# Peptides against a protein of PDB entry 6O8C, part 30

Target 1, 262 residues: chain A of PDB entry 6O8C
Amino acid sequence: VGLRYEKISLPKIHPRYDLDGDASMAKAVTGVVCYACRTASTLLLYQELMRKGVRWLVELVKDDYNETVHKKTEVVITLDFCIRNIEKTVKVYEKLMKVNLEAAELGEISDIHTKLLRLSSSQGTIESSLQDISSRLSPGGLLADTWAHQEGTHPRDRNVEKLQVLLNCITEIYYQFKKDKAERRLAYNEEQIHKFDKQKLYYHATKAMSHFSEECVRKYEAFKDKSEEWMRKMLHLRKQLLSLTNQCFDIEEEVSKYQDYT

## One batch from the design tools (peptide; aimed at target 1 I13 K195 F196)

Design b2_p17_4_s3 (made by RFdiffusion4, then SolubleMPNN; from b2_p17_4, 9 letters changed)
Fold by OpenDDE base, seed 3:
Structure b2_p17_4_s3 (fold): chain B 262 residues (1-262), chain A 17 residues (1-17)
Amino acid sequence: as target 1 above (262 residues)
Amino acid sequence: DKLEEELKKIEEELAKA
């Protein structure tokens, strides 16, 4: 997905001295470079907004992680407590079995104990998954957001300002060419100045377009691609956290069924 | 949600240009 922008190109610049043609060309060039300036600004804004979004999402996911860890800890405590109580009960019933009492009940309690131990073993898998998630979210991890500060364009690059300076130069020449056109004929010295300015215009325009393409668009596309990939991974991780949370709730519910025996 | 809305606005601005 990403921002859609039109591919822009400079109009053909004819080498022939033509006051009407040169004015028209200069107008077109001004328009193209103006569009480049605006587009560069928008692309920069997009990236800055995305950086804010990335930071926000990281904090959100960290909060989700902490909540999941908390829930897991709670379940472990509850489960351990239940296991200890069942073990005490088993010991009592074992003593009663020595006098041939309550054999059926002992079997049932022992089965519950076995089930609880199985649930306890599953906690290790959850813990391992949480540790993996933590490592991925940690500084230097696979889901670190350091790329957001490195990739793309930044306000400090002053790309928009640089393009604006070039646009100003081009615009000035355009206005002069508009005046030249109105004169219909220029004196020799003015004609030479016009020709020189036409070369300057071409130089500035080419510089602007190169800067736009190489320093703005290219870096933006790289940022966009990385952001999309990173976002997909983060969303997947969030789903994993939700799954782990649900597993904790499921275990808690199962344990609650046996609390009556404790 | 808010981020998506802002991105959409930016896309619309680029499309108008």
Scores: peptide ipSAE 0.020, ipTM 0.517, DockQ to the pose 0.013
OpenDDE base, seeds 1, 2, 4, 5: peptide ipSAE 0.000, 0.015, 0.020, 0.020; ipTM 0.339, 0.496, 0.584, 0.494; seed 2 fails the geometry check

Design b2_p17_4_s4 (made by RFdiffusion4, then SolubleMPNN; from b2_p17_4, 7 letters changed)
Fold by OpenDDE base, seed 5:
Structure b2_p17_4_s4 (fold): chain B 262 residues (1-262), chain A 17 residues (1-17)
Amino acid sequence: as target 1 above (262 residues)
Amino acid sequence: SKLEEELEKIEKELAES
């Protein structure tokens, strides 16, 4: 789950002046920071795609919720109608009982009425569950998708661009070090410039790697973890909705058995 | 599932990037 990337680290930078070693080191640093730039871009893209997926899933679950609510409402109407009809029937038979007629039939109808009332009671539980789901999906709820906009890295952070600037500086120094290597020996002043550039290289490289680790990788990992947690909860919620829908169908089926008595 | 299809689409887009 999530993007796999290789752990990268800067090569050891030796303080000793060495034209061959410094050129090789600079090449390696350039490669590492270049990889960091590409990785940062990939991590950003992944997060943007995941945000799209999150939005899509939220809409899907909301649709499922609305369908469940609709089905529940339909069942409630049907059930209430059936109960009212049975109650009317009970009243008629109670009047007939005054003349010692239809006693056995009244008992059966009364039992049906009791069963329907039990089914009606279960509707309250379904309603409560739907309300809970609605609250969880609402703004500020436990399953709100606000985290997807807050967590991780965003294009507006300009992390890739910042890293690219540092990479450009590093690359420039690397090319200079290639030239210095080709000279075999530098004059005193040029040697001092080389040493200063080496310090600059170290500074830029360290800054790049720090930025990559703290502002790209760490935030990405946090986003990834949060997305996995949220996704698991959303999938569970969908299962709950399905369960509630099935309960509604079960109630509807039971009610249909008694419609012949109404 | 539709969710799985969407996830596969995301993975494909990532692979092509």
Scores: peptide ipSAE 0.016, ipTM 0.460, DockQ to the pose 0.010
OpenDDE base, seeds 1, 2, 3, 4: peptide ipSAE 0.006, 0.014, 0.013, 0.012; ipTM 0.392, 0.423, 0.416, 0.402; seeds 2, 3, 4 fail the geometry check

Design b2_p17_5 (made by RFdiffusion4)
Pose (drawn by RFdiffusion4):
Order: C-alpha cells, then structure tokens, then sequence
Structure b2_p17_5 (pose): chain A 256 residues (1-92, 99-262), chain P 17 residues (1-17)
C-alpha cells in the first residue's frame, strides 16, 4: 500500500501586484511546501524502517533455517543409528527364521526415509544459497533503490521552505502597511518572483526525487516480498518433513 | 552565476503593476 498522502499542488500565482493577494498567496504556498516537506520526511521513514525490517526478517529466516538443519542432523543420527540395529551385522548362510519377515517392512521404510532425506539436504542447501549474502534473496535493492538519509532530501526541501517562509512573513508585514514605499514595492515584487521560484523548485524536487525514488523502492519491495514468502513456504515444507521423519522414526525406535 | 540566477528568477514569473 505505502503511505497514503494527498497530492497537493501549488496554487496559481497571479501576476498582479496586490498586497492582500500576495500575502494570501504566500501563505497558501508555504502551506503546500510544508505538507510536501513533511510528507517527504515520512516517505524517508517508511524506507528506512522497511530496510531495518527486511534486514531483520532475513536474519529470522536464517534462524528458522538453522533450527531446521539442527533437527535434520539430530534425526539422522537416529536413522543411521536405528538402521545400525535392525540392519547391521547383527540382524541378518541359509536361513528361514532369521528375521526376514514383518520387520523387513520397517527396514524398507527406514531405507526410503534415509534416502528421501538425501534430497531434503539438496533442497535445504538451495535455500541457504538464497539466504546467503550474495544470493538471489540478498537485500541489494534495499540499499540501491529509494532515498537515503545521506541524500539529505528533507533538509534540502527545508532550506527552500525557509526562504519561502521568510518571504511570507514579510508579505504579511507589507499587507499590514497597505501601501509600500517606492523601493520597497519593487523589492516586494522581486521577492514574489523568488517565492514562486523557490516553491516550484521545492515541489518538483519533492516529485522527481522523493516520490519517484520512493515508488521505485515500493515496487522493488513488493517483488522481493513474493520471493521471500515463496522461500519461507519451501523452508517450512522442509521443516514439517523433518518432524514427519522424527514422528515416523520415534515409532520404530521402540522395538522388542 | 548570480546574474544567471537573477535572470532565471525574473523569467519564472512576470509581475505586473
């Protein structure tokens, strides 16, 4: 979804010299830039937080991986150990009652369990190569896409907002005077141009730098999330497959 | 540079009397 904010544009700046109109105009412009500036700050937060989260979530899946491999090895030293019971040089030269019967069916399941465990390790390694630092789930898009604190985009907007704010404040004073001396009238008319210049620059910067890069980051994250849930579903299927093996071995462990 | 900036500011908006 991303941040739901309203898109607010600069009002039309009428060219006449009008102390009341210019004051009202400057106030409206300052407001729009504040909203743009404040919104630009939250966009940066959502990115910075997203990145802190993705970093963390990746490490958590690594814990879910290590937890699973810790049981896969924990169970193999039971399969290979309980196979050493019913399938060693102890169990099974002509013979008719030497145990080749109904226990041989369990030895068959245990052989298929030990072999099926083989491809578990093959799939388990494949997900480790995606969780690895250079793998195809590495959060490399996270440090490339979007804006950063080092970009100083908020304080760049803030510098322009200060120019605009100082002018508005002066325009209030001018409105209060109802008439401006000669030189002051001219200075006021120039500051009106400056105000428009700063505002359009701040607005276009917000659009082409903050929002554009933010949306690019937003789409990269939706794409990376699909990969992530896809891997988490696979790792989970490998975890359950182990508890199954533990369950089907913990039955045969108790013999007579 | 300052002259070019002032030209850009004046081109940004035509203020009438």
Amino acid sequence: VGLRYEKISLPKIHPRYDLDGDASMAKAVTGVVCYACRTASTLLLYQELMRKGVRWLVELVKDDYNETVHKKTEVVITLDFCIRNIEKTVKVVNLEAAELGEISDIHTKLLRLSSSQGTIESSLQDISSRLSPGGLLADTWAHQEGTHPRDRNVEKLQVLLNCITEIYYQFKKDKAERRLAYNEEQIHKFDKQKLYYHATKAMSHFSEECVRKYEAFKDKSEEWMRKMLHLRKQLLSLTNQCFDIEEEVSKYQDYT
Amino acid sequence: EEEELEEEIKESLEVTD

Design b2_p17_5_s1 (made by RFdiffusion4, then SolubleMPNN; from b2_p17_5, 9 letters changed)
Fold by OpenDDE base, seed 1:
Structure b2_p17_5_s1 (fold): chain B 262 residues (1-262), chain A 17 residues (1-17)
Amino acid sequence: as target 1 above (262 residues)
Amino acid sequence: SELEELEKIKNALKVLD
């Protein structure tokens, strides 16, 4: 899960004054920092999309939860109704027995009553499970999505823009070095400027790469790891909800078998 | 329907008490 990117490093910068070598080096540096800018932008986009996805998934799971709660409530009402009806039936048969009337079906009805009571007892477990899920989905719960806002990189960080500024400075030096190369030999003053610009290029490049690694890549990786963990938990929760829903359907089906006695 | 019939019986038995 997550975006794959190539691990990049700056080319070696030789201290020796060499117009051809310096132009080539500057070109390579420009390429590396350009890649960093593009990668930073892509990583940012990924995270923003993931944040949207996280919010969407939270709402989806909440909907699933509400549906499960609704189904559970429906089953509880139906089950309670059936239990009350069966209890009335049992009382009637017991009364018939007191007056010495045959009640051959009393045993069967009593067994049904016992089964329904057992089903009713299982509702407590379902309720507890739903409460647990609710607590996990609630604000501050274990499945809260606050991490999505905190972790990773954000547009407000202006990382791409900062890298772009550095890239622009590097690119300007590169173009100058390209011109210097074409001159074959520079006058003393121009040579000194060239040497100074080479130092600036190194400074900008180093700053760009450190910013990229520390403020873009590292934070992205943290975001990715957190998102994977959270996603796994959410998927598991959805499976739990599905299981609870199925249990409700099973109970409903079982109850329906006894409706003829009500 | 069965429950309804049983309820009728129940009511009849109440009258006998």
Scores: peptide ipSAE 0.019, ipTM 0.292, DockQ to the pose 0.002
OpenDDE base, seeds 2, 3, 4, 5: peptide ipSAE 0.014, 0.018, 0.018, 0.014; ipTM 0.497, 0.291, 0.287, 0.499; seed 5 fails the geometry check

Design b2_p17_5_s2 (made by RFdiffusion4, then SolubleMPNN; from b2_p17_5, 11 letters changed)
Fold by OpenDDE base, seed 2:
Structure b2_p17_5_s2 (fold): chain B 262 residues (1-262), chain A 17 residues (1-17)
Amino acid sequence: as target 1 above (262 residues)
Amino acid sequence: SAAAELEEIRNALTVLD
């Protein structure tokens, strides 16, 4: 879930010279662009925080992976030890069978041996799964976080600063328009300046809104979409790791049942 | 640290709410 923001639009700019209307319009424009600046800043902050979160999550999952690998290794060692001991026992009983001793016990031990070998074979599947997970987490893998560094907006883009510059220009014009309004009537030269400033206001405002929409909002949304997709994949991977861990525990528990025979 | 970064995220989200 990303940040929510309100869709903003510029007020209608009337071409007619109207000191009261122009002041009101300028005020509204100032408000809109001010909101854009704040929103852009918030969106940037969110993305930066998310990038940190992504990095953190990657490390967390890597730790989980390592723990799973460790557990798998432990189980393999235990299982191999148990298999070796059972094999020794089988050999002993086979020798005893030559003198017609312990036939029933040999059958039981042989069955245990078969079960242990099955468990051992399952380790190959676990290993393959772990390798797959490792490959996905590796640089260039499907779960690489390179997108987090590429997608979205970055502080280096200076989008907020660019918008702030435009906002400053707009604000200056707004304050001038407030003064103009207070004068009620302007001399010809002042009127011409007012008209020019109104044009400048329009250009600054449109530039700000275009920049906000195209460089801030659009890129943010792209980042958000990528992050959601990536997060879903990461969560799935974590579930897979947990499943593998549980499988290791299950195998360990099963092996423990046969340790009395070794 | 990763833990510190997580805390920063939590704090920032709280401020944004």
Scores: peptide ipSAE 0.018, ipTM 0.512, DockQ to the pose 0.013
OpenDDE base, seeds 1, 3, 4, 5: peptide ipSAE 0.005, 0.000, 0.021, 0.000; ipTM 0.239, 0.232, 0.593, 0.228; seed 4 fails the geometry check

Design b2_p17_5_s3 (made by RFdiffusion4, then SolubleMPNN; from b2_p17_5, 9 letters changed)
Fold by OpenDDE base, seed 2:
Structure b2_p17_5_s3 (fold): chain B 262 residues (1-262), chain A 17 residues (1-17)
Amino acid sequence: as target 1 above (262 residues)
Amino acid sequence: SLKEELEEILNSLKVLD
């Protein structure tokens, strides 16, 4: 899960003045930092897409919750109605109880009443579970998605742009080193400038790699870890909701068996 | 020397960034 990227490192930079070597080195550095820029952009895009996905999933789960609540409410109404009717029936039979057959029927109805009361008790447990789920989904709850905005990198951080600026500087030096190479030999002043540019190249490159590692990759990985954990919890919660829904259906089915007595 | 001046500039850049 998550984006795969290649681990990148800067090539070895030799301190010796060598026009051919320096041009080759600069080319390699340019390539590495270019890859870093592209990777950073991809990582950012991934995070933005994931944030959208997180929001979508939250809404989906909320819908599931509402449906479950609705079903629970329906079952409660049906069950309560059935209980009331059975209670009325019990009272009637108690008044008429004189024959063995009537006594047997009363016993059966009483058993049904007891079963219905047990089902009603289970509804209380379902309600408690739904309340727990609601609390977890609420703002500040354990399944809140605030982390999605806090963790990772954001477009406003301008990390890609910062890397691009450094890449531009590096590329400029690389092009100069290509020219220097073509000259085969530089005058003293130009040689000194070349040496300075080489140091500048190193500075830009190290800064780019540090920024990439610390501000892009590290934060991305943190975001990824948080997202995976949160996603697992959300999926588990959906399963819980499904279980509760099924329990409601089971109760409804059981109640339907006794509707002939109501 | 030119070299020294360039080194100073480089050092200044390191401090500012």
Scores: peptide ipSAE 0.028, ipTM 0.512, DockQ to the pose 0.111
OpenDDE base, seeds 1, 3, 4, 5: peptide ipSAE 0.006, 0.017, 0.019, 0.018; ipTM 0.246, 0.546, 0.591, 0.517; seed 3 fails the geometry check

Design b2_p17_5_s4 (made by RFdiffusion4, then SolubleMPNN; from b2_p17_5, 7 letters changed)
Fold by OpenDDE base, seed 5:
Structure b2_p17_5_s4 (fold): chain B 262 residues (1-262), chain A 17 residues (1-17)
Amino acid sequence: as target 1 above (262 residues)
Amino acid sequence: SLEEELEEILSSLEVLD
């Protein structure tokens, strides 16, 4: 789970003035920072896609919830109707008993009534569970998707663009160092410029790697971890909804057994 | 699709549970 990337580090920058070594070092640094730019872009894309996925999953679970609520409502109506009919039947039989017409069926009907009332009680538990799920999915609830908009990196952060600017500066110095290498020897002033450029390269490279590590990678990892945790919770919630749905079907089936008595 | 990818992720999480 999650996007994999290679761990990168800057090569060691030697303080010694060496045209061949400096060109090689600059090439390596350019490669590393280039990889950082591409990786940052990929990490950003991944997060944006995941945000879309999170929104999709929320809607899916809400649909599941609504279907469960609908089924529950249907069962409640059926159950209540059955209970009312059984109660009417009980009253009729009780009246018959008062006029000395033996009704052996009264006991059976009364038992059915008791069972139906127990089933009705279970509906209260289902209702409470659905309310809990609704609260968790509501804005500000425990399963709210606000984290997806807060965690990680965003296009508005302009991280890729910032890294690209630094890469451009580094690349320019690298190309200059290639030219310097080809000259074999530099005049004093050119040598001093080379040394200053080497310091600039170090500065840009360090800044790029720090930005990549702290503002891209770290935040991405936090987003990834949060998304995994959230998705796990959503999966569990879907299982709960399925369980509630099954309970509704079980109750409906049980009620159907008593329809002949109403 | 994105939906399919998410389903795969969820499936993977189920294995971990």
Scores: peptide ipSAE 0.024, ipTM 0.561, DockQ to the pose 0.010
OpenDDE base, seeds 1, 2, 3, 4: peptide ipSAE 0.019, 0.021, 0.019, 0.023; ipTM 0.556, 0.570, 0.544, 0.563; seed 1 fails the geometry check

Design b2_p17_6 (made by RFdiffusion4)
Pose (drawn by RFdiffusion4):
Structure b2_p17_6 (pose): chain A 256 residues (1-92, 99-262), chain P 17 residues (1-17)
Amino acid sequence: VGLRYEKISLPKIHPRYDLDGDASMAKAVTGVVCYACRTASTLLLYQELMRKGVRWLVELVKDDYNETVHKKTEVVITLDFCIRNIEKTVKVVNLEAAELGEISDIHTKLLRLSSSQGTIESSLQDISSRLSPGGLLADTWAHQEGTHPRDRNVEKLQVLLNCITEIYYQFKKDKAERRLAYNEEQIHKFDKQKLYYHATKAMSHFSEECVRKYEAFKDKSEEWMRKMLHLRKQLLSLTNQCFDIEEEVSKYQDYT
Amino acid sequence: EAEELEEEYEEWEEEME
């Protein structure tokens, strides 16, 4: 979804010299830049937080991986150990009662369990190579896409907002005077241009740098999330597959 | 200076209209 904010544009700046109009215009412009500036700050927060989160979530899946491999090895030293019971030089030269019967069916399941465990390790390694630092789930898009604190985009907007704010404040004073001396009138008309210039620059900066890069980050995250849930589903299927093996071995562990 | 600022404002007003 991303941040739901309203898109607010600069009002039309009429060219006449009008102290009342210019004051009301400057106030409206300052407001729009504040909203743009404040919104630009939250966009940066959502990115910075997203990144802190993706970094953390990746490490958590690594814990779910290590937890699973820790039980896959924990169970193999039971399969290979209980196979050493019913399938060693102890269990099974002509013989008819030497145990080749109904226990041989369990030895068959245990052979298929030890072999099926083989491809578990093959798939388990494949997900480790995606969770690895250079793998195809590395959060490289996270540090490339979108804006950063080092970009100083908020404070850059803030510098322009200050120019605009100072002018508005002066335009209030001018409105209060109802009439401006000669030089002051001309300076006021120039500041009106400066105000428009600063505002359009701040607005276009907010659009082409903050929002454009933010949306690019937003789409990269949605694409990376699909990869993530897809891997998590696979790792989970490998975890359950182990508990299954533990369950089907903990039955045959108790013999007579 | 004030005459130059007036000329700049007139040119800018024309561009805005």

Design b2_p17_6_s1 (made by RFdiffusion4, then SolubleMPNN; from b2_p17_6, 8 letters changed)
Fold by OpenDDE base, seed 2:
Structure b2_p17_6_s1 (fold): chain B 262 residues (1-262), chain A 17 residues (1-17)
Amino acid sequence: as target 1 above (262 residues)
Amino acid sequence: SAKKREEEYKKWEEELK
């Protein structure tokens, strides 16, 4: 997953003075650096979109969490109410049993009470799981999205603009080399300038490629890796929340079976 | 002009020092 891009490299720059070769080389360099600019822009856009997606997903998961907590709370209330009613019933039957009445029914109700208490104990586990999830989602937690603001490239870095400046310099030299080629022969002074421009071209191109590789591509790859890891963890967390919700529904359903005794 | 380019080159050389 992620954007695919081609690995680019600069063409070999020959030290030999050759108007035709230099024009061709300059054209190729221009193309490569142009590609780097476009690629850097695309990579930046991707990261910005992913950051939006991350924020969206965080909110979604928080909503899921809140819904689960709400459901858990409802079940706890229902369960506690049922337990209290059963306990009252048990007390009544215990009194009747003292006079040797309704002994068989007391046993059944007592068993129900025991089952309800076991269900109540399971709520503690659900609560602890929810607390764990909450801690992970909280600021400073393991699933915090702080990495999305730190990793990768950002518009404020102005990487694309920096590359564009270098591209402009390179393009200017390329156009001059086209003119030089058309002249077929340069005077001594113009030849010296051409040689100087060739050195400048090399410098700008190398700087552009270094910047592209180190500041754009490398950071993008780091961002991509972090995003994938984080995304997997978040999806897993959502599954955990769903599981907890289902557990709450299961408990609610089981409690409903005993409502006739309350 | 050639003269302008030469001047720019000199400035560039100084920046690289």
Scores: peptide ipSAE 0.039, ipTM 0.629, DockQ to the pose 0.101
OpenDDE base, seeds 1, 3, 4, 5: peptide ipSAE 0.006, 0.007, 0.037, 0.038; ipTM 0.351, 0.362, 0.621, 0.612; seed 3 fails the geometry check

Design b2_p17_6_s2 (made by RFdiffusion4, then SolubleMPNN; from b2_p17_6, 6 letters changed)
Fold by OpenDDE base, seed 4:
Structure b2_p17_6_s2 (fold): chain B 262 residues (1-262), chain A 17 residues (1-17)
Amino acid sequence: as target 1 above (262 residues)
Amino acid sequence: EAEEREREYKEWEEKLK
């Protein structure tokens, strides 16, 4: 996804002295660099908003994780209690079997015990999965949000301000070129100044476009790509947590069926 | 001064060709 912006380029700047053409060219350059300033600002805003979203999502997932861990712990306690009770029951029935009781009841409780042990094993798998998730979310983990502070453009870079300075210079020259155009013909000295200003215009414009492309667009695209990748992984992680939570509920439900036998 | 600016302009002009 990401923000869509128009690919911009500077108009061709003809080296020949032409008051009408130069005024028109300067106007176009002003427009392009103005667009670059606005776009840079928009791209920066987008990234700042995304950073807020990233932080929000991290906290959300951490909350989900903690809830899952809590639920898992609850189920483990319940399951262990049930297992201990069933084991006591098994021992009692084994003693009773020595006095000619039917083996059918012992078989049933032994089967329950086996099922509970299987559930206990599944808890181990859940624990392992939670540990993996924890490691991924931890500082230095694969899903750490440190990239959001590193990638892209930041207000501290002052990119918009830098572009604005160049735009101001370009705009000043443009207005002078409008005046020059109105004069129809310039004296020799004014003509030389015009030519020199045209050169300055070119350099300012080129500098602006280079800065825009290299420091704004490129870094934005890198941020965008990184954010998309990270977001996909985080959403997948959240689904995993939900799955683990559901597994805990399923185990709890299963254990509840056997509590009546204790 | 004007001549110097003209020289610089010409150099720039050649660069743009």
Scores: peptide ipSAE 0.033, ipTM 0.626, DockQ to the pose 0.800
OpenDDE base, seeds 1, 2, 3, 5: peptide ipSAE 0.030, 0.031, 0.032, 0.031; ipTM 0.608, 0.615, 0.625, 0.617

Design b2_p17_6_s3 (made by RFdiffusion4, then SolubleMPNN; from b2_p17_6, 6 letters changed)
Fold by OpenDDE base, seed 2:
Structure b2_p17_6_s3 (fold): chain B 262 residues (1-262), chain A 17 residues (1-17)
Amino acid sequence: as target 1 above (262 residues)
Amino acid sequence: SAEEREKEYEKWREELE
């Protein structure tokens, strides 16, 4: 998952003075650096979009969490109410039994009471799980999205702009080399200028490639890796929330079976 | 080939312009 881009490298720069070769080389260098600029921009855009997605997902999961907590609370209330009612019923039947009445019904009600208490105990586990999830989502938690603001490239880095400046310098030299080629032969002074420009071209190109690789590509890859890891964990957490919700529904359904006795 | 690479680079330049 992520953007695919081509690995780029600078063409070989020959030390020999060759107007045709130098023009061709300069053209190629211009193309490479153009690609770097475009790629850097694309990578930046991707990361910015991903950051938006991350924020969106966080809010979504928080909503899911809140819904689960709400459902859990409802179930707890219902369950507690049912337990209290059954306990009252048990007390009544115990009194009746003291008067030598049949105890068959009391046994059944007592069994229901025991089952309800077991269900109530499971709520503790659900609560603990919810607390764990909350802690993970909290600021400073394991699933905090702080990495999204730290990792990768940002508009404030001005990487694209920096590359563009270098590209402009390179392009200017390329156009000059194209003119030089058209002249077929240069005077001594012009030849010397050409040679110096070739060195400048190399300098700018190397700087561009280094910046691209170290400040754009490397950071992007780091961001991508972090993003993938984080996303996987978030999706898993969401699944956990769903499971907890389902458990609450299951408990509610089970409790509803005993409402006739309350 | 060198020629193919040059064509590719030219394409990239055109896309950026």
Scores: peptide ipSAE 0.032, ipTM 0.611, DockQ to the pose 0.027
OpenDDE base, seeds 1, 3, 4, 5: peptide ipSAE 0.029, 0.027, 0.023, 0.029; ipTM 0.603, 0.592, 0.545, 0.606; seeds 1, 3 fail the geometry check

Design b2_p17_6_s4 (made by RFdiffusion4, then SolubleMPNN; from b2_p17_6, 5 letters changed)
Fold by OpenDDE base, seed 5:
Structure b2_p17_6_s4 (fold): chain B 262 residues (1-262), chain A 17 residues (1-17)
Amino acid sequence: as target 1 above (262 residues)
Amino acid sequence: EAEEREKEYEKWREELE
């Protein structure tokens, strides 16, 4: 979901010399370029806010990752300890079995040992998944936020300022055309200046619209698309981390059931 | 149509003033 803006176009500029028409046209052009300036500023602000959001989300996901790793490590330690204790118990019971004691209990303990080994095997899968996630989050990884710094428009591009300069030029001509209109009739020299200024107005306006479309709107749309794609991937990653965390808790719970036998 | 567009443009100008 991105910012909605209105599609703008320049009014038709008639080549005919008409003081009233030219003033009206210039007024309309000024309005359009004003909107472009404001829109460009808004689009820039949106992107800057999104970049902050991206950075924030990256840190959040990294924290989630670290918590998952910590939990996994805790479970591994507990599981390994439990396995070692069960193995010791198995050895003791095997010795007792040689003297025909506690044979039935040995079978139960052996089954527990087998279950614990299965749980231990699952830890390897979790570790592999965590490594994959780490690689994706690492610099140069698939979920790196490098795109956020490259795509879109940036304050350093000075797009808003450039448009503002053009707007200023256009506005000056507009005010002159208002004065010209008030004069009702211009002398030959002033008429020629008016015609020349009309050409300048056209030039500035077209330059502004081109810049707005190509350097502001187009790049914004590209940024928006990239951000949406990246965001979906990040959300999916968070779900994966949650799943891994839950798996760790499940293993911990299972191990706790067998601690009474150690 | 032209008048409506002009009104919109005027609105945009006023918002920046």
Scores: peptide ipSAE 0.026, ipTM 0.631, DockQ to the pose 0.027
OpenDDE base, seeds 1, 2, 3, 4: peptide ipSAE 0.028, 0.030, 0.031, 0.018; ipTM 0.636, 0.640, 0.611, 0.516; seeds 1, 2, 3 fail the geometry check

